# Designs tried in a protein design run: peptides against a protein of PDB entry 2AUS. Part 27

Target 1, 323 residues: chain A of PDB entry 2AUS
Amino acid sequence: ADIKREVIVKDDKAETNPKWGFPPDKRPIELHIQYGVINLDKPPGPTSHEVVAWIKRILNLEKAGHGGTLDPKVSGVLPVALERATRVVQALLPAGKEYVALMHLHGDVPEDKIRAVMKEFEGEIIQRPPLRSAVKRRLRTRKVYYIEILEIDGRDVLFRVGVEAGTYIRSLIHHIGLALGVGAHMAELRRTRSGPFKEDETLVTLHDLVDYYHFWKEDGIEEYIRKAIQPMEKAVEHLPKIWIKDSAVAAVAHGANLTVPGIVKLNAGIKKGDLVAIMTLKDELVALGKAMMSTQEMIERSKGIAVDVEKVFMPRDWYPKLW

## One batch from the design tools (peptide; made by RFdiffusion4, then SolubleMPNN)

Design b1_p29_5_s4
Fold by OpenDDE base, seed 3:
Structure b1_p29_5_s4 (fold): chain B 323 residues (1-323), chain A 29 residues (1-29)
Amino acid sequence: as target 1 above (323 residues)
Amino acid sequence: MSLEEQRAELDAELARARERLAEAERAAA
C-alpha cells in the first residue's frame, strides 16, 4: 500500500554513529546477499517451493523463503527472502497483491454489461477458499481495491486487479462469470505486485540469477548480482516504522522489547496490535514486532513497552551494548 | 559446473515442472 505515513519526531537531536551497523546501500556483497530479497519473476510450471529450492542451489544458500505462494501455473512477482532475511516474508504475507488476469467467458456478453458487472466487484466480496488451500474452507470477506479492464476481445477479458492478501482470483472470475449469466474461467494469471515488490527494473528471472552469480564467482563482477538482490529493508517499506536510538539497537538485537525511551521518530497511525518495523537512524531493519501502544501513546508516555519484538534480523554485534 | 551446464539443468527442471502441471491440469478437467 502506497500510503504515505507521516513521520513524527520525538528527539530531533538524536545522532547516529556512522561507524556502527551496515546501512542497506553500504553492505559488502556477501552481507548484502545474507540480508537480501529477490524480486523474482516466477515462471509458470514450478511451485513456489520448487523455485525457492532452485534459488538456494543457484546462489549456494542454506535457507530462503517466499513472500506468498503463487500457484504453479501463475507467473510473476514472487519475493524470495534469503539467508538471514528469510523470515522477513512474514511482512509480505498480509500485504496487498495485484494481478493481471485473462478471463474467458463461456458465452457472448455485451461489452457495456461486462464493464458494469465487473465494477460491482470492487469493494468487499465473499469467498470460499478452494479445496487445495491450507486455509480453513470458511466463507470470508476479501477486499477488491480496484478492477481495471485493459482489453475486451469477444469472450476474452484482460484486466488488472488489486486485492487484499488471500483473495482468490480464480474464485473472483468464477463469480463474475455467474453474475454475467454465462459463466467464466481463469485462462491466465500473472502477479504484478506483492506489497512493495512490483514489475520494475528489480524484477529478475531464474536465468538472470544463474548468470549474475556466475559473473560474480567466476569473473569477479559483483554489479549484476548486487542489483538483482534488494536489501531486506525493501520488504518492510509498506509497514509502519519506528526509528530508535543507537543506544537501544543492541538491546533489541538481543531480543529485548522496545521501550518508549528508545524511540527517536515513528510513523503516524500505528495501532496496538499492528506489525511494525523497528529501524535504526540509518534505515537498517533491526526487528519486526507487534505494537503494544498506538503512535499517540508512544508520543505521550515516558515509559513502557512500545513494541513486543517477534523477530530480530540485525546481528547482535553491529551496534555496541550501551547499558 | 559451466554456465551452460547450469542453464541446461535449470531448463530441464523447468521442463519437468511444466509437464507435471500439464498432467495435473488434464487430470482436473
Scores: peptide ipSAE 0.581, ipTM 0.945, DockQ to the pose 0.881
Fold by OpenDDE base, seed 1:
Structure b1_p29_5_s4 (fold): chain B 323 residues (1-323), chain A 29 residues (1-29)
Amino acid sequence: as target 1 above (323 residues)
Amino acid sequence: MSLEEQRAELDAELARARERLAEAERAAA
């Protein structure tokens, strides 16, 4: 569920100039692509890096990056950020994931026992990263948000699972198999969600991208490629937001930290150290940064650094310098 | 390249990637 964050208004008189910036829905097609994210249906076979390289070739792009690796055999939702939006993947790496998995049991187990044991794996689990991971093999906790059994057919168990970023589904299935006493392995895995990206009307294949780019370049039809690419602002929907004055936008776009006087409105529940999205009053992404104050401190204080700006996305010239 | 040639190139790359995966899975079994 999209966690509807409460919006607290700090300055109810703040207006925005409609001539400044480019709202996500008003970008020319070339600019839309430069600030785009594809909700790709990754096929099984290629690595996530190979697929990103193919997208760069298909769409004639200089840069792209993915919102969290899928193994070669794993299909489904792979967000691919394009060109000037490439660094927005930083917002997607820590985001929750959902999968549909097929688990094969190595022995016969009553369905009631399967259901009971799988329910015990909801919550905090202890995992050791696989040998092939670039991560140090230290034990770590990960959250399983939910397990939903879809189908049980003898030794085959189809289930949906929501997990914290960097939870290993293969390891989860191995531990479920041990708890059942018969052992198990992961037969198939599909990712159905990565943060705000899910299986919906925005999900596209590599073949769709080939076709839609051709229709634009050869036939002058931009509608298909425009729909196939989401604005970069989609990739930050799950983050807490801070909306700033037009007079503060150019400073932040030049890499200045956000100070408290620049804030117009903000989400409730921001903590010191949280990753936050800095937005214009037209819902344009200016930058990502680290909160240096809580929501409450940003409301109560008249001055100070609210956000340490880490990654700027907005061009420096979209808003005038008003300092 | 025609649309058909571009689709055929992608299909050939996907086929090669699936073959490499199948070889790696057989070598790990």
Scores: peptide ipSAE 0.584, ipTM 0.945, DockQ to the pose 0.858
Fold by OpenDDE base, seed 2:
Structure b1_p29_5_s4 (fold): chain B 323 residues (1-323), chain A 29 residues (1-29)
Amino acid sequence: as target 1 above (323 residues)
Amino acid sequence: MSLEEQRAELDAELARARERLAEAERAAA
């Protein structure tokens, strides 16, 4: 479940100047693209890197990056961050993932046994990364948040699975097959969610991008390409947020750490060491950083470094220097 | 390039990618 984080207001009198910045909903189309993330439906066949290269070509972009590799044969939700937003994908790497998988069993197993065994794989599992992964093949724990069996047809088991980032569904299916005593393999896999990105009206194909870019460039129709690209702020929806004063924005945009006096409101439950999104009062992403204080410390303290700023996204000129 | 040519180029790249995948899957079996 998307844990709705409570918002604690520290300064209820803080206002924002409507002339400063570019709210996500009010960016000119060129700027929207420069700070965009595509919720791509990756087709089966290409690598995630090939697809990113194609998007760069289609949209005439210098740089882009994806929010977590899908194998060539795997389809579905691939967030692709564009241009100045490219580094926002780092917020998506640790995000939970959901998949729909088809598992084929190598023998007959009673449905009740399938259901019982698959339920035992909810929670913490031990996995070894596959040989093809750039990750050292060490055993590691991963969380399976849920397994929902959608259909059982003889030896074919269709299921939805929510997992911690870097859980290998192929390995999960292999271990389920071993636990069932008959063995199993992954027939099909689709990713249905990557953090805040899911299968919804924002999901677009490569063909949609070709069409929508053409309609913009040749016909002057911006609507389609605007809808096909999400603001980069979408890629941080799952992070705890800290909203800052207009007077603090330019300093943070210059790479200064966020100090406690700059905080207007913040999410509950921030811990020291958490990745947090620093936002304007217009919900613009200024930067990502590491929390140096808890939420409680940020409320109670009058001074100190609240966030160590790691990655700035906002241009330095969107807000005036007020220090 | 026309829209049709751009779509055709994408289709050809997708076809080649699917072929490479199928070859890799056959070689791993």
Scores: peptide ipSAE 0.584, ipTM 0.945, DockQ to the pose 0.862
Fold by OpenDDE base, seed 5:
Structure b1_p29_5_s4 (fold): chain B 323 residues (1-323), chain A 29 residues (1-29)
Amino acid sequence: as target 1 above (323 residues)
Amino acid sequence: MSLEEQRAELDAELARARERLAEAERAAA
């Protein structure tokens, strides 16, 4: 998520009309909610589906979806996309995750050995999904990006772990315990990151949402609920972006594929087949799509389909039809 | 509903969810 992507400008003279669209920072509160994502601190106890149902009730919403299941006992970062933004969760499902885990060892192990063995679990690991997972129980490789031991207290090991999406921390801890020769289990787990969403000032509880919605509806105070909801554009910050001309926005919003002449600027390092975010010059999310060209091909070519548009988010009327 | 009633409803739902989790964990042990 933290990889700074270079921005290549293809058309340095492209301007945007300030009267068209709704930039993320200038949406009326109702529209902000319709295109919102909550960085929820999920409590332990409820399922991710129960929590989404409660948010829909609290905020009087018809639709919502979450950016990746947390087990009932697991707390922490659960992105919840609202209403018209609900489909943006597909950008978050493949995103990396971070956790803080408490591992309990079933025997005494010297700290030096704990540290040495846990370091060997950085990189590629082989996992089998648990029985309770809807995922086919095939062996699969997953990347552990890093393991940081925070504390060792006898048989209790507190650690931070960054992982590829769909890595099972419970299974990781089990395998660490086997490698240590004593066995281990997962005592506690908290998710501290899901792609661009982390533990920061944007993290809110269910109680915060109850309070902030009440302050808006009963007292007319919008500030709290506005801060509690992030624009849907936050949910695509980790994706490579393509910024398009105002004249191309309405066509893409109608589900047309993005053609090369519509591109104003783009991130470096886009490959054919990558998931990309199509943005306006005001940093509004128009659509998600599959890159049909590399960055280099999008620069060098004068024509052709640059992005196969898979999901439109922007309403069809925010920009005029200029074709 | 008052703010207090809405918070109390949420607290009751959270309590029931925690109980269901504790029952499921006991049944799996």
Scores: peptide ipSAE 0.583, ipTM 0.945, DockQ to the pose 0.851

Design b1_p29_6_s3
Fold by OpenDDE base, seed 3:
Structure b1_p29_6_s3 (fold): chain B 323 residues (1-323), chain A 29 residues (1-29)
Amino acid sequence: as target 1 above (323 residues)
Amino acid sequence: SAEREEHEAILAKIEEKTAAVEAALAAAR
């Protein structure tokens, strides 16, 4: 997720009209909310669905969606995409996750053995989804990117873990416990990261959202609610990007596929079949789509379909029709 | 306002659910 992607410029003379579009930093508060994502600190107790329903009620929204289910007992980072941004959550589903977990061991194990065995779980692991999962209960490989032991207190092991999307930490802890020979269970779990969303100054509670909503509606203070809501463009920061000419924006906003002549700049390392974000020169999200060419093909070719446009976010009227 | 009272009732319901889980986590240690 944190790999800085090189930007290849195809047209260094391409300019953007400052009168067209609404850059993420210049949206009026109502428009900012319509294209917003909350970095929610989900409390333990409620389901992710209940929390989304409450956010919709608090903020008077017609629709919202979350960037990946947290179990009722699990707290922490839950991205909640609002209104016109609701479909951006699909960019977050495949994104890596980080957790802090408390593992309780069912027997005494020397600390050196705990550290050695947990390090062996970095890399590829085989998991079976739990019975309660909406995912078909098939054996599958998942990546554990890193395990960092934070604290060992007798039988309690606090650790940070970075994982591929849909890795079950409960199952990881169960397998660690089996490898230690004593067994283990997950005592506590908090999600500390979901793709570009992490524990930082943008993380807000439901209490914060209520307070900030009332500061806006009763006191006319927009600052707090504006800071509590991230632009939808945040939810695609981890994706490869393609930046397009102003003349191509309206066509893509109408659901036309992106053709090679519309490209101004793009990230290196795009492969055919990758999910890509189509951006304006003002870093506005126009659409998500499937790359039909590699980065190299998009540079070398003068024509053809570069991106199959699957999901338009930008309104059709932000940029003029130039066709 | 009726809206504020509704929001406070939502928060109270969250706090009840949170407290119940925290108590269950504490009892499992």
Scores: peptide ipSAE 0.497, ipTM 0.915, DockQ to the pose 0.890
Fold by OpenDDE base, seed 4:
Structure b1_p29_6_s3 (fold): chain B 323 residues (1-323), chain A 29 residues (1-29)
Amino acid sequence: as target 1 above (323 residues)
Amino acid sequence: SAEREEHEAILAKIEEKTAAVEAALAAAR
């Protein structure tokens, strides 16, 4: 999310009609909820599935999905995509994650050795998914982007860790303990980040959601529930973006692939096969799709399929058919 | 309201699950 992607402009004269669409900041509350994502502080105890079910009950929703499972004992950042935004979780599942973990060592180890060995676990590690994981139990590499030791108190090591999606911190701690020669286990774990969602002013509890729902329904105060729900566009902030002409929006919203002539601007560094967000000039999410060209090919070519559209989010009627 | 009572029952169930995990974590130290 924090990587500022360069924006390359193909058509500097492209304008957008202010009467078309619903920009993320201008959605009526019901529409905002229909296209919303909650940055939930999941408590320890419940499963991620139970929490999603409770959000649906509290907010009277038909559909919701989460941006990546947290174990019952794990707290913190759980993005919950609502209603028409439910499928935006496909952008969050592969996203990087950050955790704060408490590792308990099974023996005494000098602090200098703890620091040195934990630094060696930055980079690529080999992991096997846990038995309870729906993921195929093949050996796989995962990236550890960084390890930051926060505190060492005897045998207790508090650390921050940034990881590739589907890195198992419990397994990481087990391997660190083996490398230290004394063994270790994960005492506590909190997720502090899931892609663009982090511990910030947008983080809300289930208690907050109940209170804010009642302020809306009983007192007519929309402000709290509006702030508690992020626009679905938040869930794609970490993806490379392609911004399209108003004339291309309705076609993409009908499930047509994005062709090169529809592109107004795009992020640098798109590769063939990347998941990309197709945006309007008002930063509305139209669709997610697979890049069929690189950024360079999308600049140089006058025609061809730029994006294979996999999932449409925008309603078909927000923009007029201009074909 | 019946809706509020249902929501409070959800919250109480969360708190129970949270307390059980916190107690289990404290007992493991």
Scores: peptide ipSAE 0.495, ipTM 0.914, DockQ to the pose 0.913
Fold by OpenDDE base, seed 2:
Structure b1_p29_6_s3 (fold): chain B 323 residues (1-323), chain A 29 residues (1-29)
Amino acid sequence: as target 1 above (323 residues)
Amino acid sequence: SAEREEHEAILAKIEEKTAAVEAALAAAR
């Protein structure tokens, strides 16, 4: 999420009509909710599915989805995509995650050895999914991006860990404990980040959500519920982006593939096969798709399919049909 | 309102589940 991607401008004269679309900051509250994502602080206890079901009940929603399961005992950042934004979770499922974990060691280990061994778990690790996982119990590699030891108190090790999606922290701690020679277990786990969603001023509880809903419905104050719900575009901030002409928006919103002439600007470093976000010049999410070209090919070519459009988010009527 | 009572019942059920997990985590230390 923190990788600043270079923006390459292909058409510096491309303008956008201010009357078309609904920029993320200009959506009426009902429309904002329909295209919203909650940065939920999931409490320990409930399942991620129970929490999503309750959000749907509280906000009177037909559909919602979450950006990656947290176990019942695990708290913290659970992105919950609402209504028309529900499928934006597909951008979050493969996103990196951060956790704060408390590891309890089953024996005494010198601090220097703890630090040395935990550093060896940065990089590629081999994991076996737990029995409760819907994923086949095959050995797989996962990346540990970083391990930051926050505190060591005897047998208790508090640490921050950045990981590839689907890394099991419980399994990581088990392997660290084996490498230390004493064994270990996960005492506590909190997720502090899921892609672009982190512990910040946008993190809200279910209590906050209930209160803010009632301030809106009973008192007519929409400000709180508006702030509690992020625009769906936040859920794609970590993806490479392609910005398109107003004349291309309605075609893509109808499910047409993005062709090279429709591109105004794009991020550097797009590879063929990458998941990309197709954006308007007003930073509205039109669709997610698979890049069929590299950034360089999209610059150099005058024609061809740039993106295979897999999931449309924008309504067909926000931009006029100009083809 | 009946809607508020329903929301409060949801919150109470969350709190019960939270308390049960926190108690189980505390007992495992």
Scores: peptide ipSAE 0.498, ipTM 0.914, DockQ to the pose 0.922; fails the geometry check
Fold by OpenDDE base, seed 1:
Structure b1_p29_6_s3 (fold): chain B 323 residues (1-323), chain A 29 residues (1-29)
Amino acid sequence: as target 1 above (323 residues)
Amino acid sequence: SAEREEHEAILAKIEEKTAAVEAALAAAR
């Protein structure tokens, strides 16, 4: 999520009508909720599915979905996408994750050896999904982006770990323990990041959500519930973006593919096959789609399908049809 | 309100589940 993507401007004269659309900061509270994502601090105990069900009950929602399962015993960052935003979780599933883990060693190991061996687990690792995973139990490579040892207290090793999506920390700890020669297990795990969602001022509990809902419904104070729910655009911050002309928005909102003439600006480094976010000039999420061209091809070409639109989020009426 | 009582019952159920897991984590250290 920390990859600063360069923005290439293709049309520096493109303007946007301030009367069209609903920028994330200008959505009425009901509309904000309909296009919202909660950065939930999932408590240990409940399943991610139970927590989503409770959020739906508390907020009177028909549908919601989460940005990647946490085990019952695992706490921390669980993005919960609401109502019309529910399918934005598809952008979060492939996103990198960060955890703080407590590893308990089954024997005494010198600290220098712990540090040396854990550093060797930075990079590509081979994992097999656990039996409980809905993922087929094929051997797969996963990247460990970084391991930061926070504390070593005898047999207890507290560490921060950044990983590719679907890396199993329990399996990582087991393999570290084997490499140390004494064995190890995961004592505790907290997820501190899921793509653009992290431990920050946007992290809220279920208690906070109940209180903030009642402040809104009973006291007419919408500020708290508004701050507790992030716009769906937050859930795509880590994706490469393509910003489109106002005249292209309604067509894409109707499910038309994005063509090259509709592009105003775009991130550098888009490859064919990448998941991309199609944005308005007001940073509203129109759709997710698959890039059919590289950034370079989208700059150089005058025509063609730039993005195969897979999922529309924007309502069809926010922008006028200009075709 | 009946809605608030329902929400408080949800929170109490979460707290019970949390406490049970925290106790189990503490006992496994």
Scores: peptide ipSAE 0.499, ipTM 0.916, DockQ to the pose 0.863

